Peptides against a protein of PDB entry 3T6J. Designs and how they scored, part 264

Target 1, 375 residues: chain A of PDB entry 3T6J
Amino acid sequence: PIVESYIGFIESYRDPFGSRGEFEGFVAVVNKAMSAKFERLVASAEQLLKELPWPPTFEKDKFLTPDFTSLDVLTFAGSGIPAGINIPNYDDLRQTEGFKNVSLGNVLAVAYATQREKLTFLEEDDKDLYILWKGPSFDVQVGLHELLGHGSGKLFVQDEKGAFNFDQETVINPETGEQIQSWYRSGETWDSKFSTIASSYEECRAESVGLYLCLHPQVLEIFGFEGADAEDVIYVNWLNMVRAGLLALEFYTPEAFNWRQAHMQARFVILRVLLEAGEGLVTITPTTGSDGRPDARVRLDRSKIRSVGKPALERFLRRLQVLKSTGDVAGGRALYEGYATVTDAPPECFLTLRDTVLLRKESRKLIVQPNTRLE
Target 2, 372 residues: chain A of PDB entry 3T6J as posed
Amino acid sequence: PIVESYIGFIESYRDPFGSRGEFEGFVAVVNKAMSAKFERLVASAEQLLKELPWPPTFEKDKFLTPDFTSLDVLTFAGSGIPAGINIPNYDDLRQTEGFKNVSLGNVLAVAYREKLTFLEEDDKDLYILWKGPSFDVQVGLHALLGHGSGKLFVQDEKGAFNFDQETVINPETGEQIQSWYRSGETWDSKFSTIASSYEECRAESVGLYLCLHPQVLEIFGFEGADAEDVIYVNWLNMVRAGLLALEFYTPEAFNWRQAHMQARFVILRVLLEAGEGLVTITPTTGSDGRPDARVRLDRSKIRSVGKPALERFLRRLQVLKSTGDVAGGRALYEGYATVTDAPPECFLTLRDTVLLRKESRKLIVQPNTRLE

## One batch from the design tools (peptide; made by RFdiffusion4, then SolubleMPNN)

Design b2_p25_2_s1 (from b2_p25_2, 7 letters changed)
Fold by OpenDDE base, seed 3:
Structure b2_p25_2_s1 (fold): chain B 375 residues (1-375), chain A 25 residues (1-25)
Amino acid sequence: as target 1 above (375 residues)
Amino acid sequence: MTGIAGDVYPVATEADLAAEAEAAA
């Protein structure tokens, strides 16, 4: 339809246990021009799913072609407006019935309106490129995140009758080399098992899929980027993610040892993964601002994205998926909480960097609901 | 709904809303 809407208990980000949905609703209009790009992405989705770093046995048995539409939001009622949406949130329904994706295009456009002088934590040489390509790169990231992130992967399930949705004798865990030893039982869900880390873990998986697949030439071609432009879009997408990982520290509460935002926690985890990769891929350098106060710079070595970044992200993303598929809560929690831990340990000194992030924090932007006119 | 929260406009949590309410108060 030209007008899209939904209403109900949809997102569980505000529930510490990831179970209770917040009542949310929106009304939006279809952006036909941008939707055409996402339609091309959908047309390539089945092939792109094969590029993900897990065995086909850990992917959905049958590809269910989803809808993907770019929307201009007219009204949004909820605690916050997302950049993209994948519904339903239930993995079992996504596997058996399918799903729908939307990109909230005008929300993205507002988020991209950053003044160069206010752009924090980037090198001066990166600022102009970042401003130029932030929007386009984020369109790519949102598309991949929703469609191929949230829309990918299989949960291993034993139903009420004792039947498995996978062959126990032939399916091998790629991390252990052994047969599958854990799965979801009847009545168990992703959220019920992984609880406090479920939302952030899934967002981290989806964001990682975006970064990983944006390196594929076909993805950039779908969005209309070729040659040097495609490489710049890739660079800015990765740069935006590592910057976001630093900015994420705003949403960590040291006194409670908890995160207040699932997506920001996810972005911090990705930053930690890419920092761990080493070899000068990502560097965070404390500096002094022009005002004489603490500042910082994030550097991403463009030449090391494919050689260092991609392999590190591949290994991490595979582990995320395997642990998710097998319902291995202990392993998943150990992995994810390990990367989500914020300490003041050298060399990064993240708690000290958090103080810098808070010092450089921009005022929260207000989103004003738009109007439509008949022209 | 699993959505990408924009870097600038993340979905607010209950903790964020509570903190904002306290600050307004």
Scores: peptide ipSAE 0.032, ipTM 0.564, DockQ to the pose 0.274; fails the geometry check
Fold by OpenDDE base, seed 2:
Structure b2_p25_2_s1 (fold): chain B 375 residues (1-375), chain A 25 residues (1-25)
Amino acid sequence: as target 1 above (375 residues)
Amino acid sequence: MTGIAGDVYPVATEADLAAEAEAAA
C-alpha cells in the first residue's frame, strides 16, 4: 500500500485569532480507486476555476497543479478529524508554490452510516434519497471544497518594494465598478487581517464553491454521475448543506454571541443566504415529533436550485471573494457577521430552532482507530 | 485548511465537553 503521513502545527481552528496552528498528525493509506476520481478533478481544475463567479483578475495568475488523494486513515492525532484537507494554509504559498488536497475516505464512510430512523429534520420523502446519496454527494462536495474552494482566488498584494501583483489601472472591482482601493500590504496575510472570522469565512467560501460548482455537468461526470443520478447528487448535496446550516445552531453560544465551530458557522451563513433568496427555495418548518416534543423540517425545492439558489449563491460567493482579494476586512466582517447573526426574529426564529436542534441532538460520533492485518 | 470537519467530527470546545458530561450525568 501507498502510505502517506503529515505532522505539525497545521490547523488554526482552535486559535481565537486563527493564526496559531494546533499540533496534528496522521498516518494513512491511499485509496487508489477514489483517488483516481480526484485526479480527474485536478485535471479539470484549471477549466473549472473559470466557472467561478469572479473575474480572472481575481483568480490566481498561474494554475499550479496540486496533488489530490483519498486516504484511509490508520491513525490520527488531533482535536478533530476532518473530512478533507487543503494544505498549506498560507494563501501566498498556495499561489506561489502550490498545494495538496486529501480526502479522508474512511472518515467520510463513518459519516455515511446514518440510520434512517435517526435522521433528523428531513422530510420523509427525502430520507431514503438522502441516505443513498449522502456519501457520493459528500465526496463531490469535499473534492470541490478542497481543490476549487481553498485552492481558488487571488489575494491582491503590494510587496515590500511597493510593487503590485495586479494592474491598479485596469483591474475593476466587480461589486463597485471602481478600481481596487484596498489590498494586502507586505506582511499582511488572510489570517492576520480577517482574524476572528478568517477561518469560518474561508470555510464558507469553500463550501459555497462546492455547492456552486457541483451544478456543473463536468463535475458530476468526473465523479461518475449522469442523468437522474447526477440530479439526485446535486439535490442531496444542497439538501445536506441547508440541513447542516440548521444543525449548526448547536455550535452557537447565545450568551457569548459566538460560534464554537468554524465550518458550522459557515454552513449557517449559507443557510441564511439561501433563505434570503426566498421564492420557496428553502423552508424550515417547526413541527411536533412523534414523541410530542418540538421538531423541525427542512425543505429544499430542487426545481429552484438553479433558478433561485445558484444566482443567490453566485452573488454571495462573488462578494466573499472580492472582499477577500481586496483585504476589505470591514466589508467582509459586515457581510459575514450579518449572515452569522443568530436572533429569534421571525419568520425563522433561529434561537427557538436552536432549542429544537439541541433537543434532537444525536450522540457524539466516535471514531475508533482501525486495526490492520497482514493477509 | 481542513474541509468539512464539522460533519463527522465537530471540534468540541471545553464548554461543549462540559455540557455533554452534564447532560450524560
Scores: peptide ipSAE 0.030, ipTM 0.571, DockQ to the pose 0.261
Fold by OpenDDE base, seed 1:
Parts: sequence; C-alpha cells; structure tokens
Structure b2_p25_2_s1 (fold): chain B 375 residues (1-375), chain A 25 residues (1-25)
Amino acid sequence: as target 1 above (375 residues)
Amino acid sequence: MTGIAGDVYPVATEADLAAEAEAAA
C-alpha cells in the first residue's frame, strides 16, 4: 500500500489569534479507488474556478495543479480528526508553490453511521433520503471545500519593493465599482490581518464554495451522479449544511459571546445567510418531541435552492472573497460578525433554539485506532 | 502574500459522532 503521513504544528484553530498551530500527525493508506474521483475533480479544477462568482482578477493568476488523495487513516494524533485537509496554510505559498489536498475517507464513513431514530431536527420524510445520500454528498462537499474553496482566490499584495500583483488602473472592485483601495502590505498575512475571525471566515468561504459549485452539473458528473440522484445529492448537501448551522449553536458560549469551533461558526453563518434570503427557502420550527420536551425541525425547500439559495449564496460568497482579496478587515469583520451574532431576537430566537440543541445533544462518539489485517 | 491557517474540514462534531455511536449501538 501507499503510505502517507505528516506531522508538525499545522492547524491554528485552537489559537484565538489564529497564528499558533497545534501539534498533530497522521499515518494513512492511500485509497486508490476514491482518489480517482478527486483526480477527475482536479482535472476540471481550472475550468471550475471560472464558475466562482468573482472576476478573474480576483482569482489566482496561474493555476497550479494540486495533489488530491483519499486517505484511510490508521492513526491521527491531535485534538480532533478532520474530514479533509488543504495544506500549506499560507496563502502566499498556495499561490506561488501550490498546495495538497487530502480526504480522510474512513473518517467520513464513521460519521455516516447515524441511526434513523436518532437523527435530530429533520422532517420524517427527509430522514431516509438524508441517510442514503449523506455520505456521497459529503464526499462532494469535502472535495469542493478543499480543492476549490481553500484552493481559490487571490490576495492583492504590495511587495517590499512597492510593486503590486494586480493592475491598479484596471482592476475594479465588483462590490463598489471602484478601483482597489486596500491590499496586503509586505509581511501582512491573512491570519495576521483578520486575526480572531480568520479561521472561521475562511472555512465559511470554503463551505460556501462547496454549496455553490455542487449545483454545477459537471461537478456531479465527476462524482458519478446523474438525473434524480444528482438532484438528491444537491438537496442533501444543502440540507446537511442548514442542519449543521442549527447544531452549531452547541459550540456558542453566550456568557463569553464567543464560538468554540471555527467550522461550526461558519456553518451557522451560512444558515443565517440562507434564512435571510427568505421566500420559504429555509424554515426552522420549534416543536415538541415525542418525549414532551422541546424539539425543532429544519426544512429546506428543494425547489428554491437554485432560484433563491444560489443567488443569496453567490452575493455572500463574492463579498467574502472581495473583502479577503483586498484585506478589508473592517468590512470583513462587520460582515462576518454580523452573521455570526447569536441573539434571542425573533423570529428565530437562536438562544432559545440553543437550549433545544443542547437538550437533544447526542453523546460524543469515540474514534479509536483501526485494525488492519492481511487477507 | 501571507499564510492562511491550515484548513481542516471537520468530519463529525462531537455531537454528530455521539449521535452516530448511539444510533449504531
């Protein structure tokens, strides 16, 4: 078997300032069959990047073909096991040297073992479909998230010699209609500028890319989905995201007004964006469970994903990218923290919903080291 | 160009993992 590993200070999610990496490491075996799907995605990546909702001037000048591999993890040392990884975590290196993507395939498989009876916050008519397509839809989401999420976009930079990596006279900010007014200076990084919101903001951008591009027929074809199956994969992917946004409330601490997990904060932000779109796209309804205690249901109108959801996500995603590219910390913080704010304001009453989420919380699964056997 | 923090797509939240474990039990 082909063995891959990495070790070191990699992910900064545990650092409130997003700068210090946690020491982690893994040993994994390459899953050749699953890797072939991601290779097809890589082969289409340059074309798919053009489908993202920002001008080419906000995309990388040159596409650098990355590696993408599906891995079956034998051991993972760290505070948590990811589903996918994009490295390095430095935008400058991603833009100049390239990057590598991995999907931790067997970790994803463990996440799909939910019993129907324990599946919270979904309508009964969605549960079977959700169980059937959660795995496949998540493979699509992870692939897009890593490769085209984290792997996309350009930072506008002025180097130490005063030269710009963009044409100041011709590049226009699509949100303002004006020339570019801000950029990264020499020594400034994404993490250093955006600090406390950098990790979650970037995860939100990557998740949004996944949702946006999963609507593209070519993406679904690459993963082997056509016709009704493709539509079901789309629906379940979006449904999973809005459900995740509700579940995210577990990771909010009201007393400290802070989030304890960057990806969950990102998912909550996406939920808020899709709720704001209105028109019956997403509905969260407080209910009473069979046990007589508080419950809730999330509904997603399948017929409105393309007509209502996609345009809302397009506008939001473009804004995320423009603010990131221009290093507009004030604008980025205002946008992101606005959507990340958790209050008890009607109609959603998110703090009250949080109590329901906590009440319905399932016990944490333990992931143990797998065994291998020669056959 | 400055570095972006390592991008990890979390698989299952503790809650998701817990829910699945209980469902599988």
Scores: peptide ipSAE 0.022, ipTM 0.488, DockQ to the pose 0.118; fails the geometry check
Fold by OpenDDE base, seed 4:
Structure b2_p25_2_s1 (fold): chain B 375 residues (1-375), chain A 25 residues (1-25)
Amino acid sequence: as target 1 above (375 residues)
Amino acid sequence: MTGIAGDVYPVATEADLAAEAEAAA
């Protein structure tokens, strides 16, 4: 078998300032069969990057073909087991030197085994579909999230010699219609500038890329989905995201006004964006469970994903990227924290919903080290 | 950067775990 590993101070999610890496490591075996899907995604990456809702001037100047491998994890040491990884974590290195993507396939597989009776917050009619397509939709989402999410976008930089990596005279900010007014100076990084929101903001961008690009027929075809199956994968992927946004409330601490998990905060932000889009795209309805205690249902109108959801996400995702590229911390923080704010304001009453989420909290899964066998 | 999908959750801080334990009790 082909063995891959990494070890070191890599991910900064546990640093409040997003700068210091947590020590982690894994040993994994390459899953060749699953890697083939991601190889096809890589082969289409340059074209798919053009589908993202920002001008080419906000994308990397030169496409650097990355590696993408599906891995079966044998052991993982860290605070959490990821579904996917994009490294290095430095955006400047990603855009100049390239990057590698991995999908932790067997980790995803564990998530696929959901019992119907334990599946919370979905309509009964959606549960079977959700169970059926959760796995496949996760593969799509993770692939897009890592490769085209974390692997996309350009930082505007002025180097130590005063040279810009963009044409100040010709590059236009698509949000303002003006020339670029801000950038990263020498020594400034994404994490150093955006600090407390950097990790969650970037995860939100990557998740949004996944949702946005999963609508593209080519993406679905790469993963082997066509016709009704493709539409179901799209629906379940979006449904999973909006459900995750509700579940995210578990990771909010009202007393401290803070989030404890970057990805969950990101998913809540996306939920807020899609709720703001209105038009019946997403509805969260408080209910009463069979036990007589509070419950809730999330509804996603699949017929409105493209007509309502996509445009809303497009605008939001473009704003995320533009603010990131230009190093506009003030604008970025205002945007992101605005959507990340949890209140009890109607109609959603998120603090009340949080109580429901906590009440309906599922037991955490214990993932243990697998065994391997040569056959 | 690392993506966490679905119901795969990182280990919360000790404080978070303690709070969860209290809430579950």
Scores: peptide ipSAE 0.037, ipTM 0.582, DockQ to the pose 0.234; fails the geometry check

Design b2_p25_2_s2 (from b2_p25_2, 8 letters changed)
Fold by OpenDDE base, seed 1:
Order: C-alpha cells, then sequence, then structure tokens
Structure b2_p25_2_s2 (fold): chain B 375 residues (1-375), chain A 25 residues (1-25)
C-alpha cells in the first residue's frame, strides 16, 4: 500500500491570529479506488477554474496540476480530524510551486452514519434523502472545496523590486470597475494580512466554491451522478450547508462575541448569504419538538437553488475573491464580519436559535483509530 | 490549509480540551 503522512505545525485554526500552526500529524493509506474520482476532477480542474465567478486576471496565471488522493486514515493526532486537506498553507507557494489535496475517506464514511431519529433540524420529508445522499454529496463538496476552493484564486503582489504580478494598467476590479488599487507587498501573506478572519474567510470561500461548482453538470458527471441523482446530490449538498450554518451556532460564544471554529463560522456566513437572498430559498422555522421543548426546521427550496441561490452565492463568492486578491482587509473584514455577526434580531433571532441548537446538541462521536492488515 | 472539517468532528475548542483534561483525571 501507498502510505501518506505529514507532521508538524501545519494548521492555524487554533491561533486567534490565524498564523501559528498547531502541531499535528497523520498516517494514512491511499485508497486507490476512491482516488480515481478525484483524479478525474483534477483532469478537469483547469477548465472548471474558468467557471469560477471572477475574471481570469484574478485566477492563477498558470495552472499547476496538483495531486489529489483519497486517504484512509490510520492515525490522526490533532485537535480535530478534517474531511479534506489542502497544503501548503501559503498562497504564494500554491501559485508558484503547486499544492496537494487529500480527502480523508474513512473520516467521511464515519460521518455518513447518521440515525434518522437523531437527525436534527430537517423536515421529515428531507431526512431520508439527506441520509441517502449525504455521503456522496460530501465527496463532491470535499473535492471541490480542496481542489478548486483552496486551489483557486490569485493574490496580487508587488515584489521587493516594485514589480507587479499583474498588469496594473489593464486589470480591472470587477466590483468597482476601477484599476487595482491595493495588493500584497513583499512579505505580506493572506494570513498575516487578514489575521483573525483569514482562516474562516478562506474556508468560507472554499465552501462557497464547492456549492457553486457542484451545480455544474460536468462536476456531477465526474463523480458519476446523472439525472435525478445529480439533482439530489446538489440539493443535499446545499441542504447540508444551510443546516450546518444553523448547527454552527454551537460554536459561537455570545459573551465574547467570537467564534470557536473557523469552518462553522464559515458555514454560518453562507447561511446568512443564502437567507439574505430571500425569495423563500431558505427558511428557518422555530418549532416545538415531540418532547415539548424548542426545536427548529431548516427548509431549502430546491427549485430556487439555481434561480436564487446561485446568483447570490456568485456575487458573494466574487466579492470574497476580489477582496482577497487585492488584499483589501478593510473591505474583506467588513463583508465577512457583517455576515458573521450573531444577534437576536428578527426574523431569524439567531441567539434564540442558538439556545435551541444547544438544547438539541448531540454528543460528539468518538473516533476510534483503525488498524489495517495485509491479507 | 485544512479543508472541510467534518460537522461531527470539528476542531476541538478550548472547552473541549478542558473537558478532556477533566475526564482524564
Amino acid sequence: as target 1 above (375 residues)
Amino acid sequence: MTGIAGDVYPVATEEDLEAARKAAE
């Protein structure tokens, strides 16, 4: 078997400033069969990158074919086990040297084991569909998130000699219609510049890329979904995201006005974006559970994903990328923190919903690290 | 960067770590 491993100060999710990595490591075995789907995605990556909602001038100058493997994790030492990983964590290196993507396949498989009766916040008519397609939709989302999320976009840079990696005279900011007015200076990085919001912002961008591109027929085809199945995978992927946005409230600390988990914050932001889109796309309804205690239901109108959801996400995702590319911290922070704000304002009353989320919180599952054997 | 953290297995919070410490006593 092919063994993959990494170890070191890698992920900065526990750093309030998003800069210092947590010491972590894993040992895994390549799942060749599952890797094949991701290889097909890699083969289409250059074309799919063109489908992202920003001008080519905001995309990488040269496509560097990354590696993408599905891994069965034997051991993982860290604060949490991700579903996917994109490394290195430096955008400049991603742009110039390339990157690697991994899907932690057996971690995803564990996440698929959901009991219907314990599935919170979904309508009854969605539960069976959700259970059926959660796994497949996760595969799609992880692939897109890592490869085309983290693996996309360009940072505008002025080097130490004053040279730009873009044509300052011709490149136009699609949001303003003006020339590029800000960029990264020598020594500035995404993390150093965006600091406290960098990790969550980037995760939000990557998640948004996943949702956006999963609508593309070629993506679904790559993963082997056609017709009604493809539509169900799309629906469940989006449904999972909006549900996750609600669940994310668990990781908000009202007293400190902070988020304790970057990905969950990102998912909440996406929920807010989709709620803002209106038109009945997403509805959160407080209810009373069978136990007489507070509950809630999230509804996603399938018929409005493309007509309402996609345009909203497109605009939002483009703004995320443009602000990232230009190093516009002020604009980026204003945008992101605006959507990340949790209040008790109607109609959503998110702080009240948070109480409901906490009330319905399920016990965290214990991950048991497996063994492998040669037969 | 770590990509998608599983909803079931998010990055541990400080509260989680504290709870784990207490449980280990």
Scores: peptide ipSAE 0.035, ipTM 0.586, DockQ to the pose 0.312; fails the geometry check
Fold by OpenDDE base, seed 5:
Structure b2_p25_2_s2 (fold): chain B 375 residues (1-375), chain A 25 residues (1-25)
Amino acid sequence: as target 1 above (375 residues)
Amino acid sequence: MTGIAGDVYPVATEEDLEAARKAAE
């Protein structure tokens, strides 16, 4: 078997300022069969990047073909096991040297093990479909999230010599219609500038890329889905995201006005964006469970994903990228924190919903190191 | 950067770590 490992201070999710890495390490074995799907996605990546809702001037000048490998984890040391990883974590290096993507396949498999009776906040009619397609839809989402999410977008930079990596005279900000007025200076990085929101903001961008691009038929074809199956995968992927946005409230601390998990904050932001789109796309309805205690249901109107959801996500995703590219921390913070704010304002009453989420919280699962043998 | 995480196995919060410490005691 092909063995991969990494060890070091890698992920900064535990740093409030998003700069200091937490010590993490894993040893894994390459799953060649699962890697083949991601290789097909890599082969189409350059074309798919053009489908993202920003001008080519806001995309990387040169596409650097990354590696994408599915890994079966033997051991993992850290505060949590991810479903996917994109490294290195430095955007400048990603732009100039390239990057590597990995999917933790056996971790994903564990995530797929959902019991119907324990599945919260979904309509009964959606539960069977959700169980059936959660795995496949998650594979699609992870692939897009890592490869085309974290792997996309350009940072505008002025180097130590005063040279720009973009044409100041011709590049236009699509949001303002004006020339670029801000950029990263020498020594400034994504994490150093955006600090407390950097990790969650980037995860939100990557998740949004996944939702947006999963609507493209070519993406579904790469993963082997066509016709009704493709539509079901899309539906379940979006449904999973809006559900995750509700579940995310578990990781909000009202007393401190802070989020304790970057990905969950990102998912809540996406939920807010899709709720704001209106027109019956997403509905969260408080209910009463069979036990007589508070419950809730999330409903996503399948027929409105493309007509209502996609345009809303397009606008939001473009704004995320433009603000990131230009190093506009003030604008980025205003946008992101606006959607990340949790209040009890009607109609959603998110703080009240949080109580319901906590009430329906599932026990945390334990992942145990697998035993392996050579046959 | 770590990709999708936290759906089923979120990154441990300080509260989680504290709870685990107390439980081990």
Scores: peptide ipSAE 0.035, ipTM 0.559, DockQ to the pose 0.303; fails the geometry check
Fold by OpenDDE base, seed 3:
Structure b2_p25_2_s2 (fold): chain B 375 residues (1-375), chain A 25 residues (1-25)
Amino acid sequence: as target 1 above (375 residues)
Amino acid sequence: MTGIAGDVYPVATEEDLEAARKAAE
């Protein structure tokens, strides 16, 4: 078998300032069969990057073909096991040296083991479809998130010699219609500049890329979905995201106005964006459970994903990228924290919904790490 | 590493890690 491993200070999710890495490591075995799908995605990556809703000037100047491998994790040492990985985390290195993507296939498989009767916050009519397609849709999302999410976009930089990696005279900010007015200076990084919001913001961008690009027929074809199945995968992927946005409230601490998990914060932000789009795309309805206690239902109108959801996400995603590229911390923080704010304002009453989420919280699953042998 | 944390497995607490260790033994 092909064995892969890494070790070191890698992820900064536990640092409030998003700068200091947690020491972690893994040992994994390559799943050749699953890797083939991701290889096809890599082969299409350069073309798919052009489908992202920002000008080419905000994308990497040179496409560097990354590796993408599905891994079965044998051991993982750290505070959490991800579903996918994109490394290195340094944007400058991603731009100049390239990156590697991995999907932790057996971790994903564990995440799919949900009993129908325990599945919260979905309409009954959606539960069977959700169970059926959660796995496949998540594979799509992970692939897009890592490869085209984290693997996309350019930071505008002025180097130590004063040279720019972009043409100041010709590059236009698509949001303002003006020339670029801000950039990263020598020594400034994404994490150092955006600090407390950096990790979650980047996760939000990556998740948004996944949702946006999963609508592309070529993506679904790469993963082997066509016709009605493809549409169901899209629907479940979006449904999973809006559900996750509700579930995310578990990880918000009202007393501290703080989020405890970057990905969950990101998913909540996306939920807010899609709710703001209106037109009945997403609805969250407080209900009463069979036990007489508070419950809720999330509904996503399938017919409005492309007509309402996609444009809303497009605008949001473009704005995320532009603010990231230009190092506009003030604008980025205003945008992101605005959507990340949790209040009890109607109609959503998110703080009240949080109580419902906590009430309906599932027991935490244990992860048992496997072993393997050659026969 | 920027990765999709599965919805199910956010950052583990020390208690979670200890429980996982025990379950693997």
Scores: peptide ipSAE 0.036, ipTM 0.559, DockQ to the pose 0.391; fails the geometry check
Fold by OpenDDE base, seed 2:
Structure b2_p25_2_s2 (fold): chain B 375 residues (1-375), chain A 25 residues (1-25)
Amino acid sequence: as target 1 above (375 residues)
Amino acid sequence: MTGIAGDVYPVATEEDLEAARKAAE
C-alpha cells in the first residue's frame, strides 16, 4: 500500500486570529479507486476555474496542477478530523508553488452513515433521497471545496519593491466598475489582514464554490453521475448545505455573539444568502415533533436552484472573491458579519430556531482509529 | 479544509460502522 503522512503546525481554526497552527498529524493509506475520481477533477481544474464568477484577472495567473488523493486514515492526531484538506494554508505558496488536496475517505464513509429515524429537519419525502445521495454529493462537495475553492483566486499584491502583480490601469473591480483601490502590501497575508473572520470567510468561499460548480454537468460526469442521478446529487448537495446552515446554530453562542466553529458559521452564512434570494427557494418552518416538542423542517425547491439559487450564490461568491483579492477588510467584514449575525427577527427567528436545534441535537460521532490486518 | 462537525450528526452505531466499512471496500 501507498502510505502518506503529514505532521506539524498546520491548521489555525482554533486561533481566534487565524494565524497560529495547532499541532496535527496523520498516517493514512491511499485509496486508489477513490483517488481516480479526484484525478479526473484535477485534469479538468483549469477549465473549471474559468467557470467561477470572477474575471480572469482575479484568478491565479498560472495554473499549477495539484495533487488530489483519497486517503484512508489509520491514525489522526488533532482536535478534529476533517473530510478534506488543502495544503499549504498560505495563499502565496499556493500561487507560486502549488498545493495538495486530500480526501479522508473513511472519515467520509463514517459521516455518511445515517439512520432515517434520526435524520432531523428534513421533509419526509426528502429523507430517503438524502440518505441515498448524501455520500456521493458530499464527495463532489469536498472535491470542489478543496481543489477549486481553496485552490482558486488571486491576491493582489504590491511587493517590497513597489511592483504590482496586476495591471493597475486595466484591471477593473467587477463590483464597483472602478480600478483596483486596495491590495496586500509586502508582509500582509490573508490571515493577518482579515484576522478574526479569515478562516470562516475562506471556508464560506470554498463551500460556495462547491455549490456553484456542482451545477456544471462536467463536474457531475467526472464523478459518474448523469441524467436524473446528477440532478438528485445536485439537489441533495444543496439540501445538505441549507440543512447544515440550520444545524450550524448549535455552534453560535448568543451571550458572546460569537461562533465556535468556522465551517458552521460559513454554512449559516450560505443559508442566509439563499434565504435572502427569496422566491420560495428555501423555507424553514417551525413544526411540532411526534414527541410534542419543537421541531423544524427545511425545504429546498429543486426547481429554483438554477433560476434563483445560482444567481444569488454567484453574486455573493463574486463579492467574497473580489473583497479577498483586493484586501478590503472593511468591506469583507461588513459583508460577512452581516450574514453571520444571528437574531430573533422575523420571519426566520434564528435564536428560536437555535433552541430547536439544540433540543434536537444528537450525540457526537466519535471516530476511533481503525485496525489494519494483512490477509 | 472542510470539516464534518461530528457534533451535528448522530452517533454511529455498530451497524453504522459496519455499513461504513463495507462501503469503503
Scores: peptide ipSAE 0.028, ipTM 0.477, DockQ to the pose 0.098

